# Ledger of designs, part 237: peptides against a protein of PDB entry 5HOI

Target 1, 351 residues: chain A of PDB entry 5HOI
Amino acid sequence: FRYMPFSPAGTPFGFTDRRYLTMNEVGYVSTVKNSEQYSITVSFFDVGRFREYHFEDLFGYDLCFLNEKGTLFGQSKTGQIQYRPHDSIHSNWTKIIPLQAGERITSVAATPVRVIVGTSLGYFRSFNQFGVPFAVEKTSPIVALTAQNYRVFSVHYSQFHGLSYSLSELGTSSKRYYKRECPLPMSLPNINSDMKKDANLDYYNFNPMGIKSLFFSSYGDPCIFGSDNTLLLLSKWRSPEESKWLPILDSNMEIWKMSGGKETTDIHVWPLALAYDTLNCILVKGKHIWPEFPLPLPSEMEIRMPVFVKSKLLEENKAILNKKNEIGADTEAEEGEEDKEIQIPVSMAAE

## One batch from the design tools (peptide; made by RFdiffusion4, then SolubleMPNN)

Design b1_p23_5_s1 (from b1_p23_5, 11 letters changed)
Fold by OpenDDE base, seed 1:
Structure b1_p23_5_s1 (fold): chain B 351 residues (1-351), chain A 23 residues (1-23)
Amino acid sequence: as target 1 above (351 residues)
Amino acid sequence: SEKEKKEEEELYEKVKKKFARKF
């Protein structure tokens, strides 16, 4: 196992010279490799609110976090971080995070008020938006971070305990935990099943945890989107005993429903953010599960709990078809492979 | 097949239209 740098909705290079370092509801950060240098572009979905900018990267930033006020960059091996405000009023700042031998920065997050750095040894480092340090805490190895305002959602990995999560608030004087290293009910990528496609190997080598993205909802609930393409939301996190993960969207099920029950291998959901009751996402067409260049326009997928099992719907539709064939015995209408669009029960459409 | 590729294209455009932001 290797700790790899994680950024929300980041993509691998694959066979190309370019990738997305991160993307969310604000925009997308791309990097292009030119020999030993990189050209970074910070692009926005709201072109009226923000101006796209680019710069030459001599450090090879492999970590990124985008927010409404700036972009945080990190280099996993050297420990260099850079914060670049979108507005020219505020100066860029650079800092080197001290790393032990073999330690890597595994994830970075930034809000308008906090900067967070997580490492493969479980060092959790907090800063203000100007790079002034608050604290260093030792946790289990950090594999992913996201943050909203003062809240931090961290994912941890142990070889003995698997995935865990923490939810914390970084006040001015102290860190509060709502959740501390609790079990995360997310499946890891199955190397033996998923590696049958070469395209999945490249993604696994880039992101061995299969965490496509990690974000807070517009309501401030922690969200995670794994390799199973299920969006998990942490509900009732303010009440420790009532807190639970809700599977609020199976994106593979939603695509399957829209296909009329056809299995498709070339349509993928790439998560950006959860806004109200809609998953903001990129609909990816092709063999790769991640978006290529140019980036398609974002789509909005309504959240729906996966109450229905595909097998039951297929059995019910077979039973309906068999009953129609028993009643219709007199018309030898040619068995054209009419696209037997699975009638999705109206109850699946009305949530 | 070219047929499957066309059906996936029609599906992608159907999905994309259904999930297009209703601004």
Scores: peptide ipSAE 0.062, ipTM 0.668, DockQ to the pose 0.690
Fold by OpenDDE base, seed 4:
Structure b1_p23_5_s1 (fold): chain B 351 residues (1-351), chain A 23 residues (1-23)
Amino acid sequence: as target 1 above (351 residues)
Amino acid sequence: SEKEKKEEEELYEKVKKKFARKF
């Protein structure tokens, strides 16, 4: 296993000179490779609230986190981080995170009040929005971070225990844990099944955990979207004994429903955020599971628990079709190969 | 069966109502 730099909804370069460093509900950060330097652009979905800006990156930032107040950049190997406020009122700041031999920054997160850095050795570093350090904690190796206000959702990896997660609050005086290195019931990428398409190999080399994104919902619940395209939400995290991961959306099943029950291999969900009962996402069309350039407009998917099993729906639709054919056998209507769209029950169809 | 669909739909509506109360 190799620790790779993770950013929420970040994309690989693939065969291109450009990628998204991160994207969420606020906007998207792109980088273009130009010989020995990179040109970074910070773009926003709300063009009335924010102005797009760009700068030259001489460090090769491979980590990014975007929020409503600024953008945090990080370089996984050198330990450099930079925070850039979106406004011109606050100054940019740069800091070097001390790294041990072979240590990497694996993830960064920023809120209007906190900056968080996680490493491959499990160093968890916290700062305020001005880069003033609060604490350094040793945890299990960090593979992903997100944050909302004072809350941090961290994903950890151990070769012996697999994936775990923590949920913490970074107050002014102390860190509080709601969850500390609890098992994370997320499916890891299956190299043998998922790698049959070369396009998937590039992504898994970029992100070997298959974590497409993690975020907090609008209600402040931790969310994770894995390689299985299932959105997991951590319910009841304030009650440690009652806390559970809920599969609130199977996006492959929702795409299958929206396609009239056709197997599609060229439509992919790229998660941005969860707002109320809707997953804000990019619907990606093509061979790559990630968005290319230009970025498509965001789409909303209503969250739906995968209660129905696809196989049962297929069997029932076959049974309905067979009954219709038994009743319709008295009319010599020509067997046009009409693409027998599976009638998905209206309650299961995306309205 | 239509009965299993109805039971799954009732389960979904029960879960949706239980979600709408927890958000």
Scores: peptide ipSAE 0.019, ipTM 0.357, DockQ to the pose 0.030
Fold by OpenDDE base, seed 5:
Structure b1_p23_5_s1 (fold): chain B 351 residues (1-351), chain A 23 residues (1-23)
Amino acid sequence: as target 1 above (351 residues)
Amino acid sequence: SEKEKKEEEELYEKVKKKFARKF
């Protein structure tokens, strides 16, 4: 198994010289390969609040995390990290993370108050926003990180136990765990089923865990979006005994409903953030499951528990159509081939 | 086919309009 650098909603290069290092509700970070150098651009969705900026990257940053105050960059092999505030008031800082032989930085996260570095050996390194270290902890191998304020959501991988997660709070003097290396009920990408499309192979080579993104909701709940295109939310995490993962959105099912029940293979959801009851996402059209350039405008998808069975909805709609045809046999009205949109019953559309 | 590509395009624009941000 090879640990790959993970960034939230990061995209592969594919056959292009450009990719997104990360994207979320704040904006998107792109990198363009120019010979042996990279040009990085930090772009924002709120152009009135933030000014786009760019710089030359001589290190080949392959890790990124964007927040409202700055951008954290990392180089997985060299251990170099750089924090760049969006304002010109605060200085950029650079640090080298000491790596053992074969160790990689696998993920980085940054909040306005914390910087976190996770490694393939399970070193969890915490810093303040100025790069002053707090602690080093040894955990199971870290494959993904996200953070909000003082809270960190980490995903771990073991060859023996699969995926686990931790939820922790990085106070001033101590780390508190709400969850510590608990089983994560997320399916890994199935190489044999999903590799029927070459475009999926390139993505799995880039991200073998299939984690498209992870973030905290606007309410501060950990969210993860896997290769199955299901949004999982960790509910009641403050109560260890009551805590559960909720499948709050099947994005494939929502696209299928929106298509009028047509199977689509070229429309994909790319997750950015969860704001209240809406998934902020990019609707991707094409062969690749990830957004290309230029980036489409973000869309909002209402969260809905996947309580419906697709086969039952098809059978019910077929039964409604058959009843309409049995009643309509006496009126020769050439009502044209209007797109037979699956009428989702109003009761199923309002829940 | 060119027909399938057009149907996929119309479907994408239909889906995109449904998920357009309510400004």
Scores: peptide ipSAE 0.042, ipTM 0.649, DockQ to the pose 0.771
Fold by OpenDDE base, seed 3:
Structure b1_p23_5_s1 (fold): chain B 351 residues (1-351), chain A 23 residues (1-23)
Amino acid sequence: as target 1 above (351 residues)
Amino acid sequence: SEKEKKEEEELYEKVKKKFARKF
């Protein structure tokens, strides 16, 4: 296993000289390799609110986090981080995070009030938005971070214990845990089944945890979107005994339903954010499960608990078709090739 | 086949239209 730099919805280079460092509901950050340097562009979905900007990257930033106030960059090997406000009122700042031999920055997160750095040795470093340090804590190895306001959602990995998560609040003088290194019930990428396609191997080498994105919902609930294309939401996290992970969307199942039950191999959901009851995402068409260039327009997918089993729906539709064919032997009603959409029983859509 | 690619394109545009943000 190798700790790789994680950024929310970041894409690999693949066979290209360009990739997305990160993307979310605010926008997307791209990098292009120009010989020995990189050109970074910070783009926004709300072009009326924000102005696109670019700069030359001499460090080869491989970590990124975008928020409404600025962009945090990081270099996983050197420990360099840079914060760039979107406005010209606040100055850019750069800092070197001290790393031990073999240590890597694995993830970075930034809010308008906090900057967080996580490492492969489990160093959790917190700063204010101006790069003033608050604390250094030693945790289990960090593989992913996201943050909203003062809250941090961290994912940890142990070779012995698998994935765990923490939910914490970074006050001015103290860190509070709501959850501390609790088991995370997320499926890891299945190397043997899913890696038969070179494109999946390239993605696995880029992101071995299969965490496509990590974010807070608009309501402030921790969300994770794994390699199984299931959106998990941490419900009731304020009540330790009542807290549970909810599978609020199976995006593969939603695509399959929308296809009328056709298996599609070239349509993929790339998660951006959860806003209210909708997953903001990129619908990707192609061999790669990640968006290429140019970036498609964002789409909104309604969240739905995966109550249905595909096999059962296929059997029920086959049984309905067989009954129609047995009854239809006496009535030559040329009812045309109407779209054989899988009728989802209304009774199971209300639970 | 070219037919399968066209059916996948029509499906992609159908899905994309269903998920298009109502601006």
Scores: peptide ipSAE 0.029, ipTM 0.625, DockQ to the pose 0.715

Design b1_p23_5_s2 (from b1_p23_5, 10 letters changed)
Fold by OpenDDE base, seed 2:
Structure b1_p23_5_s2 (fold): chain B 351 residues (1-351), chain A 23 residues (1-23)
Amino acid sequence: as target 1 above (351 residues)
Amino acid sequence: MEKEKKEEEEIFEKVKKKFARKF
């Protein structure tokens, strides 16, 4: 097995000179080969909020993570990383991650407050948004990372134990684990079934784990979309005994229903994000399971989650927030109130 | 070939019409 660089919803070059380094709900990052150089373009879906930009890449960045504030780039072999804010107010910064012989950066993630680097030897490196290091931890080999605010979802691979995951929070002084290297019930690509299409061989050579994307939902739940085209959501992760992976969408089954029961080999879902009960995705037409150029507009697929608990919790939390605003208590608004995590009462986390 | 491509296109447009466009 070879550890390959992973980026959320990244695509292979295939037989082309261009690919997507990453894509999500914010936008998409493309790279084009130009002789020995690359041209990178950072594009956005909200063209009113963000301006597309491009630059020459002399390093051959093969890792990328896009957020609302900037783009993190990485070079898996050299250990170079670069953060580029979308605004012109903040400066770009570059850093070299020290790598051992044969070590690779396998994934990078960035939030407005944290930068995370994971490696094939299981080095987990954390930084602030300015590239100031916090810590280095040794874990099982990291194959994928995503992050939201202070939270990190990491996927690990061991030849002996298969896939595992961690969910952690990167505070100012310490790392907290909610989940630490727990078994991940995701199927690996089946070489005999999935590889029978020559068009898919290029993808699994690019991404041997078949993880098309991973992200946090709008509710802050870890999500993963594998080679089986099933969206898994980690439910009740705050309660160690109750935490479970929910198969919330079989995209092949949904396409089959939408087609009217016709088997299709030329329609694929490419995941971007989960916003409430809606999968944001690219609907791909063609032999390749990944989007080509130009990128189609994102589509939304409604997920029939058993959301009776979360929608009620959101309505209850909105009702609690509205009641707190109606009870004009002169409590000094500490500027941190916008990120008030929905405190699920431990009793309701049990239902 | 050509008839199969037309049927695949019709299926794709039928599926695509059931997706909400975000943009």
Scores: peptide ipSAE 0.257, ipTM 0.818, DockQ to the pose 0.432
Fold by OpenDDE base, seed 5:
Structure b1_p23_5_s2 (fold): chain B 351 residues (1-351), chain A 23 residues (1-23)
Amino acid sequence: as target 1 above (351 residues)
Amino acid sequence: MEKEKKEEEEIFEKVKKKFARKF
């Protein structure tokens, strides 16, 4: 197994000279390869609050994390990290993370108060926003990180134990665990099913875990979006005995309903964030499961539990249509057959 | 090919109309 650099909602180059390093609810970071150099652009969705900026990257940053106060960059092989505040009042800082032979930085995260670095050997390094180190901890190999305020959600991988997760809080003097290397009930990409499309092979070579993104919800719950296009939320994590992963959205099921029950192969959801009852996402058209350039505007998808079976929904919608036709309701709602959504019957919407 | 591509485009525009744009 090869540990690859992971950033939330990062995209591969594919056959292009450009990719997204990361994207979330704040904005998106792109990199363009120009010969041996890279040009990085940090763009924002709220253009009234933030100004887009760019710089030349001589290091080839392959790790990124964007927050409301700055951008963290990392180079997986050299161990270089750079924090760039969005505000010009605060200085940029750079550090070299000491790496052992064959060790890689696998993920980075930054909040307004913390910087976190995870490695392929399971070194978890914590810093303040000015790059002052707090601690180094040895964990299972880290494959993904996200953070909100003082909280860190980490995903770990072992060849023997598969995927695990930790949820921790980085105080000033101590680290608290809410969850420590607990099993993560997420499916890994299946090479035999997911790789049947050449367009997906490039993505899974870039991201072998198939984790499209991970974030904290607006309520502060850990979220993960895997290769199955299901959003998992960690519920009740403050109560160790009650804590569970909830499949709160099947994005393939939602697209299928919205299409009117048509199977599609060229419509994809790319996750950004979870705000209240809505998934912020990019609706992607094309063969690639990831957004290309230019980036489409973000969309909102309502959260719906994946408890519905397509066959049952089709049978019930047919039964409703047949009953309407038998009752002879001349409701001249010329909503063309092409605009009808598969509705959830009220009987099933209460489950 | 052309007919399938047109149908995929029509389905995409149908789905896209049902998404609330945040911006």
Scores: peptide ipSAE 0.260, ipTM 0.808, DockQ to the pose 0.721
Fold by OpenDDE base, seed 4:
Structure b1_p23_5_s2 (fold): chain B 351 residues (1-351), chain A 23 residues (1-23)
Amino acid sequence: as target 1 above (351 residues)
Amino acid sequence: MEKEKKEEEEIFEKVKKKFARKF
């Protein structure tokens, strides 16, 4: 196993000179290779609130986190980090994170009030928005970070224990844990199924954990979207004994329903954020599971627990269609059989 | 090949229309 730099919804270069460093509900950060340098562009979905900006990157930033106030960049090997406010009022700052031999920055996160750096040796470093350090903690190896306000969701990996997670709050005086290195019930990429497509091999070489993104919901719940295209939400995290991961969306099942029960291999959901009852995402067409350039407009997918089996839904939809035909309901809606979505029967929606 | 690509495109546009109706 190799620790790779992780950024939320970051994409590989593949066969191209360009990739997304990160994307979320605020916008997207792209980088383009130009000989020995990179050109970085920070773009926004709300063009009325924010102005796109670009700069030359001489360091080769491979880590990024975007928020409403600025962008955090990191270089996994050198330990360099840079914070760039979106406004021109606040100055950019740069810092070098001290790394041991073979240590890498594996993830970075930034909120309007905190900057967090995680490493392959499990160093967790916290700063304020001005780069003033608060603390250094030793944890299990960090593979992913996200943050909202004062809260940090961290994913850890051990060769012996697999994936774990922590949920913490970074106050002014102390770090509080709500969860500390608890088991994370996320499926890892299966080499035999997920890598059978050469197009996916490049992605899993870029991101061996298959974590497409990590974010907090609009309600402040930790969310993870893995290689299985299932959105997991950490429910009741304030009550340690009641806390559970909820599979709140199977995006493959939703695409299958929306297609009318057709198996597709070229439609992919790329997660951005969870707002209320909707997954903000990029709908990707093609062989690659990640968005290419130009970035498609974001889409919203309603969250639904994957309680349903495809075979049962097909049997019940056939039974409903047969009953409608027997009742002679002259519903003159010649919506061609090809346009029908697989409906969830009301009988199954109540379980 | 061309017929399969057209069917994949029609499926994609069908799915995309259902996403767009939720905005």
Scores: peptide ipSAE 0.259, ipTM 0.798, DockQ to the pose 0.682
Fold by OpenDDE base, seed 1:
Structure b1_p23_5_s2 (fold): chain B 351 residues (1-351), chain A 23 residues (1-23)
Amino acid sequence: as target 1 above (351 residues)
Amino acid sequence: MEKEKKEEEEIFEKVKKKFARKF
C-alpha cells in the first residue's frame, strides 16, 4: 500500500499534461505541467463573485483545497504549504511542515478560519487562516481531510482496521471530538473488478482509497463519495448513540433509471458538493470516470436512497405498461417512448 | 463499435436532459 496525496474531487494526469488539483461548489483548480514547472489556474463557477487567477508553481503542488476566501496548496513530499486568498487585500503565506523520513502530507483542508494538515504518519496539524499553529495531535494515518467553519472530517487508514473517520471541532483553545476513529462503512476499490478496465487503473494508482470526494453538506453533515458511486451522509452526529451513515444517493441507480433501464459504461457522476436535496456534480461522458478538459458545467442530481431493486422496478414498469395497453387509454404522452424514465411506483416512493 | 457508440451517445443526451444545470 502507498499513501497518495488526496484532494477533494482531484483528477489524475492520465495520458495528459494537465489535471484538476481539486473541485467543489466554489470552483476548480487546474495544473498544467510545463517541463520542470507547473502553471496553476484557480477558476470559479460564480464568475460575478470571483475573478479567475493563475500563477507559476515551482514546487509542484499535488495537494489543494478551495474555499470561498482562498486556496490552500501543499506539496506532499517537501511539506511546503501555501495559502492564497482570492482577494488581493490579504497576503499569501507559505510554511514548511516538518516531515519525518518517509512521511508525506496526505491531505490538506482550509476554511475561512482554519487550516488543517494531515500526514501519512497520522500527524494532525491545525492552524488559523494566517498560518499561526494551534496544535499537533498524533492520530491513525490520515488519508483524507475536509473542513467547514471550525469542523473537520478526517478519514484514517490502518492496515489492521481498514478505514475509520473522525469528526472534530477546532475551537480556539481546544479540539472537541464528536466522533473519534470510528469505523467507516465504505467499500475500498476492488483491485480485481475495478482495475480490469485499463481506463480506471490510472485513477486507482492516483487514489487507492477510491474516495472521489469528501465534503460537508450545506447543513453541515459529513459526506463521502466512494468508488461504488454511493453518497454517504453522516446523520445525527451530535448524538453519539444515534449517529449513522445514510446511503442518500446511488448515482449508478439514478443513471440507470434516467437511461430507461439501460446499463451504461460511459456515463459517470463526479461529485462536487451536497446542497440541500441535490448533489452538485459533473456529468462525465467517456471511459474515464473523472472529468477531462474543458470542465463541463455542473449538474444537479436529486437525492434518492438506494432502496430500489432493478429487477422489481422493471417488473412493475412492465405491469404498468401492460395495464395501460389493456385499458386502451389514449393518454397523449407528448414524450416519445425514447424519452421515458423508469418510473418509481407511488407505493415505493412513499417508503 | 460505431452502433454502440451511437447508442451510448443517445443514452448520455437522454440522461443529460434530466439533469438540472446549476450554472
Scores: peptide ipSAE 0.262, ipTM 0.810, DockQ to the pose 0.714

